# Peptides against a protein of PDB entry 4N78, part 229

Target 1, 186 residues: chain A of PDB entry 4N78
Amino acid sequence: HFQVICRLLGYQGIAVVMEELLKVVKSLLQGTILQYVKTLMEVMPKICRLPRHEYGSPGILEFFHHQLKDIVEYAELKTVCFQNLREVGNAILFCLLIEQSLSLEEVCDLLHAAPFQNILPRVHVKEGERLDAKMKRLESKYAPLHLVPLIERLGTPQQIAIAREGDLLTKERLCCGLSMFEVILT
Target 2, 155 residues: chain B of PDB entry 4N78
Amino acid sequence: MAELQMLLEEEIPGGRRALFDSYTNLERVADYCENNYIQSADKQRALEETKAYTTQSLASVAYLINTLANNVLQMLDIQASQLRRMESSINHISQTVDIHKEKVARREIGILTTNKNTSRTHKIIAPANLERPVRYIRKPIDYTILDDIGHGVKW

## One batch from the design tools (peptide; made by RFdiffusion4, then SolubleMPNN)

Design b2_p23_8_s1 (from b2_p23_8, 11 letters changed)
Fold by OpenDDE base, seed 5:
Order: C-alpha cells, then structure tokens, then sequence
Structure b2_p23_8_s1 (fold): chain B 186 residues (1-186), chain C 155 residues (1-155), chain A 23 residues (1-23)
C-alpha cells in the first residue's frame, strides 16, 4: 500500500503530505500534549523522597503508586493525552514507512536506469578470465544503450536538452544521500 | 502552407470541375459518334472513328481521375505532416513543463530532507589475535548475602 | 546483492543532490 501511495503521490505529493503531518505533529506536541505535561508537572509531588529500602520492592511500588495516584486517576490523561501520543506515533511511523517505500522505489528506478546511464556492476571475474576483457565486453554490450550519448548524436538540440535534464533527474534521488526521517526526529 | 492552400482552393476543385466537364463532353461525343455511324455510308470508317474517340475520351478521363487522386493524396500527406509537427511541438512543451514541475517538486521535498549521516563504517579491524573467548564463568552472584538484610515485616 | 550496492554507490558518488537544494 505504501508503495502505491508513493507512486501515486510522487515527490510533490509526498512532500505535501509530510509537511502537513509535521504540522499536525507539531501542533499536537506544542498544544495539547504540552498542556497536559505542564498540568502533570504541577500536580507532581514536589518532594518525592525515595522510600526507605526497608519497604521492599512491593512497598516501594505501592508508595509510588500512591504518590502518582492522582495522576493515574486523572481520566483525561488516559483518554486524550494518550490518544494524542498515539496519533503522533502513528504519524511518525507513517512518515518512516513512506520514506522507506520511496527509497525502495528510487533504488528500483536507479537499478533500471543504470544500464542506460553507463553504470554497470563490477563483473565478478571467474578464475581464469581477464577482468579487463569482461569489462570491455560488458561495456560494448551496453554502449548502445547509453541514452544521453545516443540522443546527443541523433537528436535535435531540444531533445538533447530534455534528455540531459531527464538524465539528471534520473540520477539525482533522495536515497543517494538525503533523509526526511532524520528531519522528523530532530 | 502555400502548397496546401493551392491544393485545397484551386487544384482539387479545378480537377473536380474538369472531371465533370469531361463527363458532359463524353456524352456529346457519344451522341456524335452514334449519329455519325447512322448517317455514314462507310460504317467501317465510322466505327473506327468511334473507337478512336472512345479510347481518347477514356484516356482523358483516366488522366483526370489520376491527377485528382494524386492531388488529394498529396493534400492528405501535407496535412498529416502538419499534424505530426504539431504533435511534436506539443509533446516538447509537455515534456518541458513536466520536467519543470518535477524540479519544483524536488526542491520542495528537498526542504524536508537532511544529509544522511553516513556512519563511517569503522573498519572493525578484527583483532588478529582471536583471544580465546575467556569463558566468562558467570559466577552466580550469590544474592543470599542480601537475604539477611530484608527482614520483610510479615504483614 | 553486492551488485545493487555497487550500483547505488556509483550513483551516490556521482550525485551532488543539487536538484534538491535551494538555489
């Protein structure tokens, strides 16, 4: 599903969606969640002394439960705040999944474009074959597929310009060195 | 452009008119030949003349039809060529616009991106000396020493 | 696959990512 979404939206659509999601997340974090956090900070016991170790683990737990009882009983915290946090989490996950899907698509595109752009995998030389000979054969095999040089030889100036721009756009992908998710995390 | 206009406005209409006139003329020739044959004392000569006129008339009509047909075909070829040129122009514009849109889109998404921190794959130089995994003898941490301190008040 | 990684690396090396940068 995410792959289909990425294909449908393209770069522009993905950008718009991510921008809007970021706005939503920001709004949730700076608005409702912040307000709840502030409220919780106000109701937090000012002096939460570590209970004496003598009470044992259960006693300590009970002590903390008692100290936090007012917070736990705050019904709005469970319903609204946790829901908002869930929404934020979902948004983040959504962004991650979109980016991953986009990256996969880009990689696929690059792989498909590679023979046409004079990008060839290194030939694994089997024992006894000259690497140079295999590389030359491979280059010769794919040389006719080099699109830009082909168009430069046969095409009109306008076609050449378009081909060069298309080649550039094909080569330049986000997966080559850019991350959107890292921006979301900062 | 000028050639197409000439074909549409002059050559093809002119050819159609000529063909129509030729048809009318053929009827006249036919009538003439029929009358000539009836009135002529030398029927053989009259027949030969009729054959000659018929052959000539048919040849002329065939020529007119062929000329007209060729002009129509030429017209269609010119029009087809014009359409192809227009299509090419439209395609070029469309591609240019699409490329531009894509560039804009890429700039927009680029704002939402940062450089990937390429974690320098520190070549974990495998230390050459496989130090024998020191059998971490998990000394069981005898937590029994702590048993004496926790006099849990039996509630 | 190793081949895929190599291809991607070649693209990375050749990419300046200029199309994503604001002028």
Amino acid sequence: as target 1 above (186 residues)
Amino acid sequence: as target 2 above (155 residues)
Amino acid sequence: SADVEEILEQYRERSDLSVFKLP
Scores: peptide ipSAE 0.408, ipTM 0.780, DockQ to the pose 0.650
Fold by OpenDDE base, seed 2:
Structure b2_p23_8_s1 (fold): chain B 186 residues (1-186), chain C 155 residues (1-155), chain A 23 residues (1-23)
Amino acid sequence: as target 1 above (186 residues)
Amino acid sequence: as target 2 above (155 residues)
Amino acid sequence: SADVEEILEQYRERSDLSVFKLP
């Protein structure tokens, strides 16, 4: 589903969606969640000492439950705050999944474009063969596929310009060194 | 453009008129030949004259048809060439617009990105010295040493 | 695959990412 969404939206659509999600997340964090956190900080017990180990696991749990009783009983925390946190979480996950899907699409595009852009994988040299000779053979094999040089030889000046720009846009992808998700996490 | 206009306005209409006139003339020639054959005492001569006129008339019509056909073909070729040029122009404009839109989109999404901290994948320099797998001598962990330290809670 | 990674690395090395940067 995310792959389809990425394909349909393109860079522009993804940008718009991401911007809106960031706004929503920011609004939730700075608004409702912040207010609840402030309220919780006010009601937090000032002294929460670790109970002595002698009370066992159940006793320790009860102790913490008692100390947090007022917090747990705060009905709005369970309904509104947790819902908002879920929304934030969902938004983050959505962004992550979109970025991953976009990255996959970009990688696929780059892989398909590579032979046309003189980007060749290093040939696994079998024992005894000269790496240089194999690489030269590979280069020679794919040389006719080099799109920009081909158009530069056969095309009009306008076509050459368009081809160069197209080549640039093909090569320059987000997966080459940019991350959207890192921006979301700051 | 001037050539196309000339073909459309002068050459082709002119050729059509000429062909029509030639047709009319053929009819007259046919009538003449028929009458001449009937009235002529020398039927053989009249027949030869008819053959000559017929051949000439047919040749003239054939020439007119050929000329007209060539003009029409030329007209179509010019029009086809014009359409191809227009198509090429439109394609170039379209591609330019698409590239521009893509650049704008990329700038927009770029605002939402930061540089990946390419953790320099430290080339795991394969340690030159393959440290010989230290033979894990499974020394049996003699747990008996712990027997003395364990103050067993006497249940 | 190792080949894919190598191809991607080549793209990374050649990319200046200028198309995503605001002039």
Scores: peptide ipSAE 0.407, ipTM 0.776, DockQ to the pose 0.678
Fold by OpenDDE base, seed 3:
Structure b2_p23_8_s1 (fold): chain B 186 residues (1-186), chain C 155 residues (1-155), chain A 23 residues (1-23)
Amino acid sequence: as target 1 above (186 residues)
Amino acid sequence: as target 2 above (155 residues)
Amino acid sequence: SADVEEILEQYRERSDLSVFKLP
């Protein structure tokens, strides 16, 4: 589903969606969530000592429940805060999944474009074959597919310009060194 | 443009008219030949004359048809060439617009990006055996486990 | 695959990512 979304929206659509999501997240964090967090901090016990291990797991749990009673009661009364947190979480996950899907699409595009842009995989030399001969053979095989040189030879100046720009846009992808998710986390 | 216009407005219509006139003339010639054969005492001469007229008429019609056909073909070639040029121009414009839109889109999304901190793979100075840096194949993290978290939107 | 990684690395090395930067 995310792959379809990425294909449908393209870079521009993805950018718009992510910007809007970031705005929503920011609004939630700076608004309702912040207010609840501040309130919760005020109700937090100043001194929460680790209970003695002698109380066992149930006793320790009860101790913490008692210490956090006001917080738990407040949280139960303010379900809106948890809903907002869920929304933030969903937005973050959505952004992450979009980025991952986009990266996969970009990688696929790059792989398909590679033969046309004189990007060849390193030939694994089997024992006994000359690396140079294999490389030359591979280069010779794909040489006719080099699009920009081909168009430079046969095309009009306008076509050449378009081909160069297209080549640039094909090569330059986010997956080559950029991350959107890191921006979301900051 | 001038050649195409001449073909469309003058040569082809003129050729069609000439062919039509030729048809009318052929009917007259046929009538003449028939009457001449009936009235002539020398039927052999009349037959030879009819053959001559028939040959001439056929040659004339063939010439007119050939000329007209060539003009039509020429017209079609010119039009086809014009269409190809127009198509090329449209394609060029379309591609230019698409490239521009893509550049704008990339700039827009670029604002939302930061450089990946390529963790400097500590050049593990691989001693002699250059352990090929195990390229961290980021296994696509299957986030389907998270599908049930939150509003549970199954993607 | 190793081939995929190599291809991607070549693209990374050649990319300046200028198209994503604001002039």
Scores: peptide ipSAE 0.401, ipTM 0.770, DockQ to the pose 0.701; fails the geometry check
Fold by OpenDDE base, seed 4:
Structure b2_p23_8_s1 (fold): chain B 186 residues (1-186), chain C 155 residues (1-155), chain A 23 residues (1-23)
Amino acid sequence: as target 1 above (186 residues)
Amino acid sequence: as target 2 above (155 residues)
Amino acid sequence: SADVEEILEQYRERSDLSVFKLP
């Protein structure tokens, strides 16, 4: 489903959706969530020392439960905060899934374009075959498929220009070194 | 442009009119031949004249049809060529627009991106010395050391 | 596959990502 969404939206559509999601997340974080966090910080015990290990895991848990009792009670009463956090979480997950799907699509596009752009996989040399010879054979096999050189030989100046631009757009993908998710996390 | 216009406005309509007139003339010739045959004392001569007129009329019609057909074909060829040129132009414009839109879109999404920290994959410096595959001497893990700690079933 | 990774690496090396950058 996300792959289809990515295909339908394209870069522009994805950008618009991501921008809107970022706005929503920012609004939630700076608004309601911030207020709740501030309130929670006020209720936080000033001195929360790690209990001695001698109390064991249950005792430590009870200790923290007691120390956080007011916070837990407050949080349980404030369902709105958790809803907002869920919304933020959903937005983040959506962004992740979109980016992953887009990356997969881009990878597929690059794989399909590779023979046309003089990008060849490294040849696994079987024992006894010269790497150079096999590589040359592959290059020779795919040389006629090189789109830009082909059009440069046979095409009009306008076609050549379009081919070069198309080639550039084909090879330049986000997966080559850019991440949207990292921007969302900062 | 001028040739196509001449074909559309003059040659093809003219050819159609000529063909129609030829049809009318064929009817007149047929009537004449019929009357001539009935009235002529020399029926053999009348028949020969009819054959001559028929041959001439058929040749004329064939010529008119051929001329008209050629003109129509020429017209269609010119139009097809024009359409191909238009298609080429439209495709060029469309591609240019699409490329531009894509560039804009990429710039927009680019604002929302940051460089991936390529973790310097430490060039796994292949240790020059391929450590001889340490013969994994499967030392039998002596689990007997754990016998004293757990209620394990003595196998 | 190793082949896919290699192809991707070649694209990465050749990409300047200029199309995503503001002029």
Scores: peptide ipSAE 0.410, ipTM 0.776, DockQ to the pose 0.654; fails the geometry check

Design b2_p23_8_s2 (from b2_p23_8, 9 letters changed)
Fold by OpenDDE base, seed 5:
Structure b2_p23_8_s2 (fold): chain B 186 residues (1-186), chain C 155 residues (1-155), chain A 23 residues (1-23)
Amino acid sequence: as target 1 above (186 residues)
Amino acid sequence: as target 2 above (155 residues)
Amino acid sequence: SEEVEEILEQYRKRSTLSVFQQP
């Protein structure tokens, strides 16, 4: 599903969706969640002394439960605040999945474009074969597929310009060194 | 443009008129040949003349049809060429617009990106010597030593 | 695959990412 979404939206659509999601997340964080956090900070017992270790784990749990009783009983915290946090989490996950899907699509595009852009994988040389000879053979095999040089030889000036721009846009992808998710985390 | 206009306005209509006139003339020639054959004492000569006129008339009609057909084909070729040029122009404009839109889109998404910190995954050179997992003998932390320090309020 | 990584590395080396940057 995410792959289909990425294909349908393209860079423009993904940018718009990501921007809107960031706005939503920001709104949730700065609005309702912030208000609840502030309220919780006000209600937090000023002196939460660690209960003496003598009470054991159950006693410590009961102590904290008692200290946090007012917070736990705050019904709005469970319903509204946790729902908002869930929404934020879902938005973050959505962004991550979109970026991953986009990266996969970009990688696929680059792989398909590689033979047409003079990007060849290193051929595994079997023992006894000259690497240079295999590489030359491979280069010779794919040389007719180099699109930009082909158009430069056969095309009109306008076609050449379009081909160069298309080549640039094909080569330049986000997966080559850019991350959106890192921006979201910051 | 001038050639196409000439074909549409002058040559093709003119050819159609000529063909129509030729049809009318063929009827006249046929009538003439029929009457000539009936009235002529030398039927063989009349027949030969009829054959000559018929051949000539058919040849003329064939020529007119061929000329008209060629003009129509030429007209269609010119129109097809014009359409191809228009298509090429439209495609060029469309591609230019699409490239521009894509560039704008990429700039927009670029604002939402930062450079990937390629942490050089140091090839964790697996140390050759698999140091034998030191059996962490979990010495049970005997917490009993701490029993004496806490004044347990015997409730 | 190693081949994919190599291709990607070549693209990475050649990429300027200029199309994503504001002039």
Scores: peptide ipSAE 0.388, ipTM 0.778, DockQ to the pose 0.632
Fold by OpenDDE base, seed 3:
Structure b2_p23_8_s2 (fold): chain B 186 residues (1-186), chain C 155 residues (1-155), chain A 23 residues (1-23)
Amino acid sequence: as target 1 above (186 residues)
Amino acid sequence: as target 2 above (155 residues)
Amino acid sequence: SEEVEEILEQYRKRSTLSVFQQP
């Protein structure tokens, strides 16, 4: 589903969606969540010592439940705050999944473009064959596919310009060194 | 452009008119030949004259048809060339617009990006017992799938 | 695959990412 969304929206659509999600997240964080956090901080016990390990897991849990009783009993926390947190979480996950899907699509595009842009994988040399000879053969095989040089030789100036720009746009992808998710976490 | 206009407005209509006139003239010639044969005392001469007129008339019609056909073909060639040029221009504009839109889109999304801190992948300290590297059978990337994309280069 | 990574690395090395940067 996310792959389809990425394909449908493209860079522009993804950017718009991400921006809107960031706005929503920011609004939730700076608004209701912040208010709840402040309120919770006020009601938090001033001194909460770690109970002795001797109480065991159930005893420790009960201890914390008792200390946090006022927080747990705060009905609005469950209904409003947790919902907002869920929304934030969903937005973040959505962004992550979009980025991952986009990255996969970009990688696929780059792989398909590679032969046309004189980007060749290193050929695994079998024992006894010269790497240089194999690479040369591979280069020779794909040389006719080099799009920009081909168009530069045969095309009009306008076609050459378009080809160069297209080549640039093809090779320059987010997956080459950019991350959106890191910005979201920021 | 001037040549196409001349073909469309003068040469082809003129050729059509000439062909129509020729048809009318052929009917007159036929009538003349018939009457001449009936009235002539020398039937052989009249027949020869009829043959001559028939040959001449057929030659003239053939010439007119050929000329008209050539003019029509020329017109079509010019029009086809014009359409090709127009198509090329439209394609160029379309591509330019698409590239521009893509650049804008990339700038927009770029605002939402930061450089990946390539954390040096900590050398995954190979655990001491390196399980025998499963022979990664490097399947050569088959680029033949690309053979059907674009100008259909059959390798 | 290792081949894919090599191709991607080549793209990464050649990438300026200028198209994503605001002039």
Scores: peptide ipSAE 0.384, ipTM 0.772, DockQ to the pose 0.625
Fold by OpenDDE base, seed 1:
Structure b2_p23_8_s2 (fold): chain B 186 residues (1-186), chain C 155 residues (1-155), chain A 23 residues (1-23)
Amino acid sequence: as target 1 above (186 residues)
Amino acid sequence: as target 2 above (155 residues)
Amino acid sequence: SEEVEEILEQYRKRSTLSVFQQP
C-alpha cells in the first residue's frame, strides 16, 4: 500500500505530506504534550524514596502506586496526552514507511536504469576465466543501450539537453545518501 | 508553407476545374466524332480520326487525374510532416515542463532530507589472504609414544 | 543480492545529490 502511495504522490506529493506531518508533530510536541509534561513535572512527588525492601514486591508496588496516584488519576493525561503521543508515533511510523517504500521504488528504478547508464554489475568469474574478458564482453553487450551517448550521436541539441537532464534525474535518488527520517528525529 | 498554400488554393482547385472542363470537352468531342462519322463519306478515316481524338482525350484526362492525385498526395505529405513537427514541439515542451516540475519537487523534498550518516560499514575486508585451506594434513597421531607406558603382554 | 548492492554502490559513488539541494 505504501508503495502505491509513493507512486501516486511522487516526490512532490510525498514532500507535501511529510511537511504537513512534521507540522502536526511539531504542533503536538510544542503544544499539548509540552504542557502535560510540565504539569506532570509539577505534580511529581518531590521525595520518592525507595521503600525498604522489607515490604516485599506487593508493598513496594503499592507504595509507588500511592506516590503516583495523582499522576495515574490525572484523567487528561490518559485521554489527551497519550492520544497525542500515539498520533506522533503514528506520524513517525508513517514517515518511516513512506521513506522505506520510496527507497525501494528508487532502487528498482536505478536497477532498471543501470544498463542504460553504463552501470554494470561485477560478474562473478568462474575459476579460470579472466574477469577482464567477461567485463569487456558485458560492456560490449550493453554498449548499444547507453542512452546519453546514443542521443548525443543521433539527436538534436534539444534532445541531447533533455536526455542529459533526464539522465541526471534518473541517477540522482534519495536512497543514494539522503534520509528524511533522520530529519524527523531531530 | 508557401507550397502547401499553393496546393490548397491554386493547384488542387485548378486541377479539379480542369478535370471538370475536360469532362465537358469529352462530351463535345464525342458529339463531334459521332456527327463526323455520320456525315463523312469516308467512314474509315472518320473512325481513325475518332480513335485519335478518343486516345488524346483519354490521355489528357489521365494526365489531369494523375496530376491532381499527385498534388493531393503531396498536400497530405506536407500536412503530415507539419503535424509531426508540431507533435515534436509539443513533446519537447511537455518534457521540459515535466523535468522542471520534477526538479522543483526534488528540491522541495530535499529540504526534508539530511545526509545519511553512512556508518562506514567496515567492509569486512574479506582477508585478502584466502587462508590457504590449511590442508589439515592429518598428521597420523603417532601413538607409539604411549607404547612404553602400558605393560604390553609380551606375546 | 550482491549484484544489486554493487549497482547501488556505483550509483552512490557517482551521485552528487545536487538535484535535492537548493542552489
Scores: peptide ipSAE 0.390, ipTM 0.774, DockQ to the pose 0.628
Fold by OpenDDE base, seed 2:
Structure b2_p23_8_s2 (fold): chain B 186 residues (1-186), chain C 155 residues (1-155), chain A 23 residues (1-23)
Amino acid sequence: as target 1 above (186 residues)
Amino acid sequence: as target 2 above (155 residues)
Amino acid sequence: SEEVEEILEQYRKRSTLSVFQQP
C-alpha cells in the first residue's frame, strides 16, 4: 500500500503529505499534549520516595498506584491525551513507512538505471580470472547502453541538454544520503 | 510554406482543371474520330488516325494524372514533415516542463531532509584475543542457600 | 545482495545531492 502511495504521489505529493503531518504533530505536541503534561506535572506528588523493599513487588505497585491515583483517575488523560499520543505515533509511523517505501522505489530505479549510466556491479571473479579483464569485458558489453554518451553522439543540442538533466535526476535520489525521518525525530 | 501554399492554391487546383478540360477534349476527339471514320472513303487511314489521336490523348491524360498525383504526394510529404517538426517541438517543451516540475518537487522534499549520518562502519575490530569460551561449568545453583533468607512473612 | 550494495555505493559516491538543496 505504501509503495503505491509513493508512486502515485511522487516527490511533490510526498513532500506535501510530510509537511502536513509535521504540522499536525507539532500542533499536538505544543498544544494538547503540552497542556496535559503541564497539568500532570502540577498534580504529581512532590515527594515520591521508593517504598521500602519490605513491601514486596505487589506492595510497591500498590504504593505507586496510590500515589498516582489522581492521575490515573483523570478521565481526560485516557480519552484525549492518549488518543493524541496515538495520533502522533501513527503519524510518525506513517512517515517512517513512506520513507522506507520511497527508498525501496528509489533503489529499484537506481538498479534499473545502472547499466545505462555506466554503473556496473563488481563481478565475482572465479579463482584464476583477472578481475580487470572481466570488468573490461563487462564494460564493453554495456558500453552501447550508456544513454548520455549515445545521445551526445546522435542527438541535437536540445536533446543532449534534456538527456543530461534527465540523467542527473535519475541518479540523484534521496536514498543516496538524505533522510526525512531524521528530521521528524528532531 | 510558400511551396505548400503554391501546391494547395495553384498547382493542385490547376491540375484538376486541366484534367477536366482534357476529359472534355477527349470527348470531342472521340466524336471527331467517329465522324471522320464514317465519312472517310479510306477506312484504314481513318482508323490509323483514330489510333494516333487516341494514343496521344491517353498519353496526355496519363501525364496530367501523374503530375497531379505527384503534386498531391508532395503536398502530403510537406504536411507530414511540418507535423513531425511540430511534434518534436511540443515534445521538447513538454520534457523541459516536466524536468522543471521535477526539480521543484525535489527541492521541496529536500527541505524536509537531513544528511544521513553515515554511521562510519566502525570497523568492528574483532578483538584479537579470542576470549576462550569460558566453559560455563553449570554449577547447579544450590537454591538451598535461599531457604534461610526467605522467612515467609505470614500475611 | 552484494551486487545491489555495490551499485548503491557507486551511486552514493557520485551523488552530489544538489537537486535537493536550495540554491
Scores: peptide ipSAE 0.387, ipTM 0.773, DockQ to the pose 0.646

